# Peptides against a protein of PDB entry 5JXT, part 115

Target 1, 319 residues: chain A of PDB entry 5JXT
Amino acid sequence: SLLPKKEINVYIGMSEMQVKWYQKILEKDIDAVNGAGGKRESKTRLLNIVMQLRKCCNHPYLFEGAEPGPPYTTDEHLIYNAGKMVVLDKLLKRIQKQGSRVLIFSQMSRLLDILEDYCVFRGYKYCRIDGSTAHEDRIAAIDEYNKPGSDKFIFLLTTRAGGLGINLTTADIVILYDSDWNPQADLQAMDRAHRIGQTKQVVVYRFVTDNAIEEKVLERAAQKLRLDQLVIQQGRAQVAAKAAANKDELLSMIQHGAEKVFQTKGAFGTMAEKGSQLDDDDIDAILQAGETRTKELNARYEKLGIDDLQKFTSESAYE

## One batch from the design tools (peptide; made by RFdiffusion4, then SolubleMPNN)

Design b2_p18_5_s4 (from b2_p18_5 with P10E)
Fold by OpenDDE base, seed 2:
Structure b2_p18_5_s4 (fold): chain B 319 residues (1-319), chain A 18 residues (1-18)
Amino acid sequence: as target 1 above (319 residues)
Amino acid sequence: SKSFFERYPEGIEMPLPP
């Protein structure tokens, strides 16, 4: 029988480098961040800011001139310069030690390139599929990963490429390195491991940069998912799926945590306290805190009706 | 040596908000 999946949001502080780059992104468009553009500010400009902030939350090396060098070498700096990589590096050691296999999903093919460099650096054997991977190469990668006695520990996937109905039940751990705007895309990614033929407890770790844009992306995705569920349950087919994020919603998302980011010297949270020196107890504390916050987030949305879920986007701009 | 950005000039497959 298929066990229910466990999903845990893993809230991760930014590294010092991420804070510096996050500040630079906000400063570059400070007039837009402050709402000074008013009605004249383009939705496209706000979407571009959101995209850059999400890149920063994933890894600073997604920006030109961010990587330390020359010389440009793959080393520990690839890990300690991104909070998600620090947590990933510790979590993967645990996952491997327990005899699990892992799917890592991202929205960004260029982040998979960083994860490939990381896998090579740590000696992790991996497969990769992204949106550019040819159909035959996808089949070959899936077969290589799924074969009995496969030495491939990690499968790197873009969320969209992983959504294509493939079976990866030979993995029991799913890491969502970032979240899709559409929560159904992430569910489809999880369902690659959480499907008929799975024999283990599937655990999903959703990485979320704390005090940043990603919290608001997650909240919006959770709200949309709950709304979609309630619409299906109530047979209210006329309740339009939540419209495109408006300018005010995008602005509110950009502003979330921005003041604290500007005030911060150095890293955030556990990254400020421990940085690359996270131990197993620190990981357990992060996972436990994440489990608590995940339950609280779910409980918040479970209490909301359709009308509340439709309105809640307007009020979050004033808190 | 090339920077990561120079080695991996590929785009981002991130969907925009609908």
Scores: peptide ipSAE 0.181, ipTM 0.683, DockQ to the pose 0.587
Fold by OpenDDE base, seed 1:
Structure b2_p18_5_s4 (fold): chain B 319 residues (1-319), chain A 18 residues (1-18)
Amino acid sequence: as target 1 above (319 residues)
Amino acid sequence: SKSFFERYPEGIEMPLPP
């Protein structure tokens, strides 16, 4: 019998380098961030800010001049300069020790490039598939990963490329390094491991940068998922949510946590307290806190009706 | 020695919000 998947949002503080780059992104467009552009502000400009902030949440080395050097070398700095990498590095050691195998999904092919450098640096054997991977190479990578006695520990995938109906039930852990705007894309990614033929409990870890744009991306995705469920249950197919974020929604998302980011010297949360010195107890605490916040998030949207879910609940960007 | 940015000039495959 297929066990229900366990999903946990893992809330992760930014590294010091991420905070500095997040500040720089906001400062570059501070008039837009403050809403000074009003009705004249371009939706495209706001979308570009959102894109840069999401890049920062993933890894600062996605920006020119962020990597320490020259000389440019793969070393521990690849890990400690991104909060998600610090947590990933500890979590992967635990996963490997448990005899599990892991799928890692991202929206960003360039983040998979960083994860390849990381895998090589740690000596993790991996497979990769993204949107550019040829069909034949995709089949070969899947077969290499799924073969009996495969020494491939990690499969790196873009979320959309992983969505193509492939079977990866030889993995039992799924890490969503970032989230899709469409929650169905993430569900389709999880269903690569959570499918008929899975013999283990599938656990999904969704990484979310705390006090940043990614919390609002997650909230919007959760809202959409609940709305889709209610529309299906009520047969109200005509209530297509206004799918596209409006300017005010995008602005609210950009503003979320921005004040705290500007006030912060150094890293955030557990990254400020422990950084690369996170131990197994710190990881357990992060996972437990994440499980609690995941339940709270789900419970918030479960109480809302269709009409409420159609309104973007801008919790104030300053609460 | 090349930076990560110089080594991986590839675009980001991030879908826009619907």
Scores: peptide ipSAE 0.241, ipTM 0.701, DockQ to the pose 0.571
Fold by OpenDDE base, seed 5:
Structure b2_p18_5_s4 (fold): chain B 319 residues (1-319), chain A 18 residues (1-18)
Amino acid sequence: as target 1 above (319 residues)
Amino acid sequence: SKSFFERYPEGIEMPLPP
């Protein structure tokens, strides 16, 4: 029988470089961030800020002039300048040592490009599929990854490309490097490993930048998932349509953690304390804290009815 | 030498919030 998947949110502090770029993004559009545009503020402007903040949470090198150089070289800076990469680097060593194989999903093809550079730098053998990958190349990559005795450790996928009916049950670990706005896309991604033919316990690690917009993306995704589940269970199909983020929701998401980001000099949390010097105990502590916060998050939304979940999409739960 | 940004000039395929 297929074992239930274990999913944990891994809450990760920003690196110093991420904090600096996060501040710059907010400062560039400070009037919009402060809500000074009021009813006249463009939803598109807010969406652009959200996209830039999510890019920053993934990796600062997604911005021009963030990478140190010239000369531009792939080195340890690729890792320590992004909190998610620091955790990923340690986690992948553990996963490999355990004889596991891993799917890494992102919404960003350009993040997969960074992860390719990282894989080459660390000597990890990988496959890649994104939205631009030709059908024949997708088949070849899947077959190369799934072949008996495959030396491919990592499969890099965009969440969208990974959603398309593929079987990757030869992997037992799933890393969601970022989250989709649609929680069903992430479920479809993890179900590439968590499917008939899987013989191992599937573990899903969802990376979430702590004290940043990604917490609100996760919360909104969790709300939507619970709402979708309740709508299906109760036969109330009409409820699903209201999930579009309004301007006030987007503004609230942008503002989340912004004050603390502006007040912070350097990195956040364990990244401030240890940076790239995270050890196995630090990783265990991050995973344990993540498991606790995941249970708390789930328990918060499991208690809510449809009407409450519909209200909570409009009311920030942090009054 | 090229920066990562210069090496990978392609757009980010991120879904917009619904």
Scores: peptide ipSAE 0.275, ipTM 0.738, DockQ to the pose 0.555
Fold by OpenDDE base, seed 4:
Structure b2_p18_5_s4 (fold): chain B 319 residues (1-319), chain A 18 residues (1-18)
Amino acid sequence: as target 1 above (319 residues)
Amino acid sequence: SKSFFERYPEGIEMPLPP
């Protein structure tokens, strides 16, 4: 029988470089971030800020001039300059030691390019599929990964490309390096490993940059998922699909954690204390804290009715 | 040697908020 998947949100502090870039992104558009643009501020401007902040949460090398050099060489700096990479690097070592195989999903093809450089640097054998991958090459990559006795440890996928009904039940670990705005896209990605034919316990690690825009992306996605579930369960098909994030919602998401980011000198959380020198105990602590926060997040949304879940304002969940 | 950005100058396509 297929075991239920375990989902753990892994809350990760920004590296010092990420904090610096996050500050720069906010400072560049500070009037927008402060809501000073009033009614004249375009939704497009706020969407651009959200995209830049999400890039920063993934990896600072997604920005021109962030990579140290010249010479530009793949080295430990690729890992330590992004909190998610530090955690990923330790987690992958554990996953490999336990004889597991891993799917890594991202919304960003350019992050997969960084992850390819990382895989080469660490000597991890991998496959890749994204939105640009030709159909024939997708089939070849899937077949190579699923081959009995395949030496391919990692499969790198964009969430949407991985959603296309493929079977990857030869992997038992799923890492969502970032989250989709649509929780169904992430579920579809998980269901590539969590499907009939899976013989292992599927574990999903969802990376979430702590005290950043990604917490609000996750909250919005969790809220939407719960709303969709309740609508289905209650037969209330007339609950209008939650409209596209409005300007005020986007502004609130951008402002989340911004003050603390501006006040921060250096890295956040475990990244401030140990940087790239995380040990197995630090990873266990991060995973345990993540499991707790995941349970709390789920419990928060389970208590909310349809009417509360339609309201985006986080304020209604603390009364 | 080129930076990562110089190797991959193309824009990042991200899903927009619904």
Scores: peptide ipSAE 0.257, ipTM 0.721, DockQ to the pose 0.498

Design b2_p18_6_s1 (from b2_p18_6, 10 letters changed)
Fold by OpenDDE base, seed 4:
Structure b2_p18_6_s1 (fold): chain B 319 residues (1-319), chain A 18 residues (1-18)
Amino acid sequence: as target 1 above (319 residues)
Amino acid sequence: MRKLSYFERLRAEELARL
């Protein structure tokens, strides 16, 4: 029988470089971040800020002029300059040692480019699919990954491209490097490994940058997922969840953690203490803390009714 | 240089082996 998937949110501090870039993004649009734009602030501007902050949470090298060079060389700086890469690098060693195979999903094809460089640098054999991958090349990548005795350890996918009905049950670990605004897209990605034919316990690690926009992306996605479930269960089809965040919701998301980011000198959390020198015990501590916070997050939304879940009240996250 | 996609690299490696 297919075992239930285990889902763990992995809360990761920003690197020093990410903090600096996060500050720069906020400072560039400080009037919008402070809500000073009022009725004149465009939803498009706020969406752009959110997208830049999400890029920063993924990797600072998604910005022009962030990568050190010339010469542009792949080196340890690719890892230590992004908290998610530091955790990923340690987690992948563990995953490989246990004889598991891993799907890594992102919303950003440009992040997959960074992950390709990382895979080459670490000597990890991988496959890749994104939105630009031709149909024939997608089939070839899937077949190469799924073949008996495949030496491909990692499959790199964009969440939406990987969501398209493919079977990847030859992997048992799923890493969501970032989250989709639509929780169904992430579920569809997980279901590539968590499907009939899977013989192992599927574990899903969802990376979440702590004290940043990604916590609010996750909360919103969890809220939406619970609302969708309750609507289905109660037959209340009329409660179409407002699919798109309003301006005030976007502003609240942008403001989340901004003050602490401005006050921070250096990295956050375990990244401040150990940087790239995380050991196996640090990873276990991060995973354990993540499992606890995941249970707490789920328990918060499980107690909420449809009417409460429709109220995106900023207040309920601070009690 | 544009970093070649995985498939562009595979094709380049195949072409370099010919």
Scores: peptide ipSAE 0.017, ipTM 0.452, DockQ to the pose 0.107
Fold by OpenDDE base, seed 3:
Structure b2_p18_6_s1 (fold): chain B 319 residues (1-319), chain A 18 residues (1-18)
Amino acid sequence: as target 1 above (319 residues)
Amino acid sequence: MRKLSYFERLRAEELARL
C-alpha cells in the first residue's frame, strides 16, 4: 500500500544579502508598501512588488547586478547569499547519504539555472525539465532519471512542467523550493513521487522564507486548499470563485514582516547565528521546528468552516 | 523607516478596535 506522504514546512531565515535586497525592494516602492497610494494604487504595481519579494526569498542573483563580479564565477557565494541554498546544501547531503533521490520544484526557471550551477559546483548529477523543454527531451530526461541504477540524484523541475502527469516514483524526497499561488499545482508536483509504484515513504519539504511574504503566500495557499476540499465535500460548487488576491490582501502580504526586515542588520534566525556553517544538528532543529509550525498551521485551517474561510480570506488582509 | 512603523501601528490599532 502507498504510505501517506509526510509534508514539512521548512522555515528559513534570509541571508544578509537577501535582507539588503528585500529592504531595497520595499524602499523603491515605499509609498505603495505604506498604502499611501490608497484607491489609486494599481494592483499591477502591488503584484510587481510581490513578485520581486518572492524572487528575493528564492535567490538574490535573480536580480540584475546582484551577483558578485566580474569575473562571474560559481563559488560558495552562490550558497551563502541565499538562506534556502544553505539549507538545501545541507539537506541534500543527508538525503544522498540515506540513499534517497530528490525532486526539486520551483515556479521560476531562472532559479533552476542557479540550481544547475549549484549541482555542477557540488558534483550532483541531475536532470532538468521546464516549460521550454521539448517533448522528446522531457521523455529522455524522465527515462534517464527513472532507469534502474540511474546515477541521476536530483531532478530539477518547474512546478508546472512537473504537473504534466509524469511518473517519478523512483524519487522519495520532494523539495518545493517555492510555492505556487494555487496549492493544487504543488499537490500535482508531489503526486509525481507520491503515486502507485512508490515503495518508500515520500517526504515533502516546503521551503518558506521566515518573516517574509512567503509565509503569507503559504497561508493563502493553505486557506484555498481547505476551501477547495470543503466545497468538494459539501457539494457547494459556487464558493470556489475567489481566485485572485485583491489589493488589500496583496498590501497585507507585502507588509508582513517588513518592519522587522527594516530593523534587521545582517541575516535572520539561524542564518544570523551560523550563516553557511549550519551543521546536522541545526538542520534537525530547523526540521523539528518546521514540523511543529506545520501542525499548528494545519490545525488552524482544519477547524474552519466554509463561511469562516470565506471571511478569513477577507480578514487575513487584516492579520 | 518611520512611515512603515506608523502604518503597522495603525493596522494594529484597527485590529484592536475590531
Scores: peptide ipSAE 0.009, ipTM 0.333, DockQ to the pose 0.008
Fold by OpenDDE base, seed 5:
Structure b2_p18_6_s1 (fold): chain B 319 residues (1-319), chain A 18 residues (1-18)
Amino acid sequence: as target 1 above (319 residues)
Amino acid sequence: MRKLSYFERLRAEELARL
C-alpha cells in the first residue's frame, strides 16, 4: 500500500542580502506598505509588491544588479546569499547520502535557472521541465529521470508544468522551494512522487521564509485548502472561496514581518547565528521546529468552521 | 550571457558528439 506522505514546513531565515533587498522593496513603495494610499492604492501595485517580496524570499539574484559581477561566476555566493539555498544545500547532501532522489518545485522558471547553476556547481545530475519545455523534450526528460539505474538525482520543475499528470515515483523526496497561491497546485506537484508505483515513504519539504510574506502565503493556502475540503464535505457549493486576495489581505500580507525586517541589520534566525556554516544538527533542529509549527498550523485550521475560515481572512489585518 | 537551459545544453552536447 502507498504510505501517507509526510509534509513538513521548513521555516528558513533570510540571509543578510535578502533582508537588505526586502527592505529596499518595502521602502520603494513605503506609502503603499503603510496603507497611506487608502482607497486610492491600486490592487495592481500591491500585487507587484507581493511578487517582488516573493522573489526576494526565493533568491536575491532574481533582481537585476543583485548578482556580484562582472565577471559573473557561479560560486558559494549563490548559496549563502539565499537562506533557502543554504538549507537546500545541506538537505540535498543528506538526501543523496540516504540514496533518495528529489523533485524540486518552484513557481519561478528563473529560480530554476539559478538551481541549474547550483546543480552544475555541486556536480548534481539533474533534469528540468518548465512551462516553456516542448512536449517531446518533456517526455525525454521524464524518461531520462525514470529509467532504471538513472544517474539523475534531481528533477527541477515549475509547479504548474510538473503538475500535468506525469509520473515521477522514482523520486521519494519533494521540495517545494516556494508555494502556489492555490494549494491544489502544490498537492498536484507532490502527487507526481506520491502515487501508485511509489515504494518509499514520500517526504515533502515546503520551504517558507520565516518572518516574511511567505508565512502569509502559506496561511492563506492552508485556509483555502481547509475551506475547499469543508465545502466539498458539506455540499455547500455556494461558498466560493474568494479566489483572489482583496486589497486589505494583500496589505496585511505585505506588512507581515515588515517592522522586524526594518529593525534587522543582518540575517534572520539560524541564518544570523550560523549562516552558510549550518551543520547537520542545525538542519535537524530546523526540521524539528518546522514539524512542530506544521502541526500547530494544521491544528489551527482543523478546528475552524466555514464561517470562521471566511472571517479569519479579515481579522488578521488588525493584529 | 543567457545561460543555456538544460535542454539547450543537452542539444549542444549532442551536437558536439557528432
Scores: peptide ipSAE 0.018, ipTM 0.482, DockQ to the pose 0.106
Fold by OpenDDE base, seed 2:
Structure b2_p18_6_s1 (fold): chain B 319 residues (1-319), chain A 18 residues (1-18)
Amino acid sequence: as target 1 above (319 residues)
Amino acid sequence: MRKLSYFERLRAEELARL
């Protein structure tokens, strides 16, 4: 029988470099962030800010001129300049030691390019698929990863490219490096490992930048998923959860954690305390805290009815 | 410079074996 998947949100602090870039993104559009643009502020501008903040949460080297150089070298700076990379680097060592194999999903093909450089730097053997990968190359990569005795440890995928019905049950660990706005896309990605033919417990680690926009992206995705589930269960016509955030919702998401980011001169959370020198106990603490917060998040949305889930209440962020 | 993508590396390795 297929075991239920275990899902854990891993809440990760920003590096000092991420905080500096997050501040710069907010400062560049400070009038929009403060709501001073009012009704005249374009939804497109707010969506662009959201996109830049999500890039920052993934890796600062997604921005032009962020990478130190010349000379441009792949070194430890690729890891310590992004909180998610610091945690990933420690988790992958643990995952490898336990004899697991891992799928890493991102929305951003350019982040997969950084992860390729990381894999080469650490000596991890990997496969890659994204939206630009030719059909034949996709088949070849899947077959190379799935072959008996494959030495490929990591599969790098864009979430949408991984959604194409492929079987990757030779992996038992899934890392969602970032989240889709549509929780169904992430579920479809997980279902590449969590499918008939899986013999291990599938564990999903969802990386979430703490005190940043990604918490609100996650909350919105969880809200939508619960709403979709309740609509199906109640046989009610698809109350189309307003698929696209309105301007006020986008503004609230952008503002989340912004004040604390502006007040911060260094890194956040465990990244401020330990930087890149996380030990195994620090990782266990992060995972345990993540498991607790994941249960709390799920319990919050399980109590909500359809009418509550249709209201994006900014107030539910303060309780 | 960002290194060659996985497929570019595979192609380069395949070409180096020919």
Scores: peptide ipSAE 0.028, ipTM 0.580, DockQ to the pose 0.101; fails the geometry check

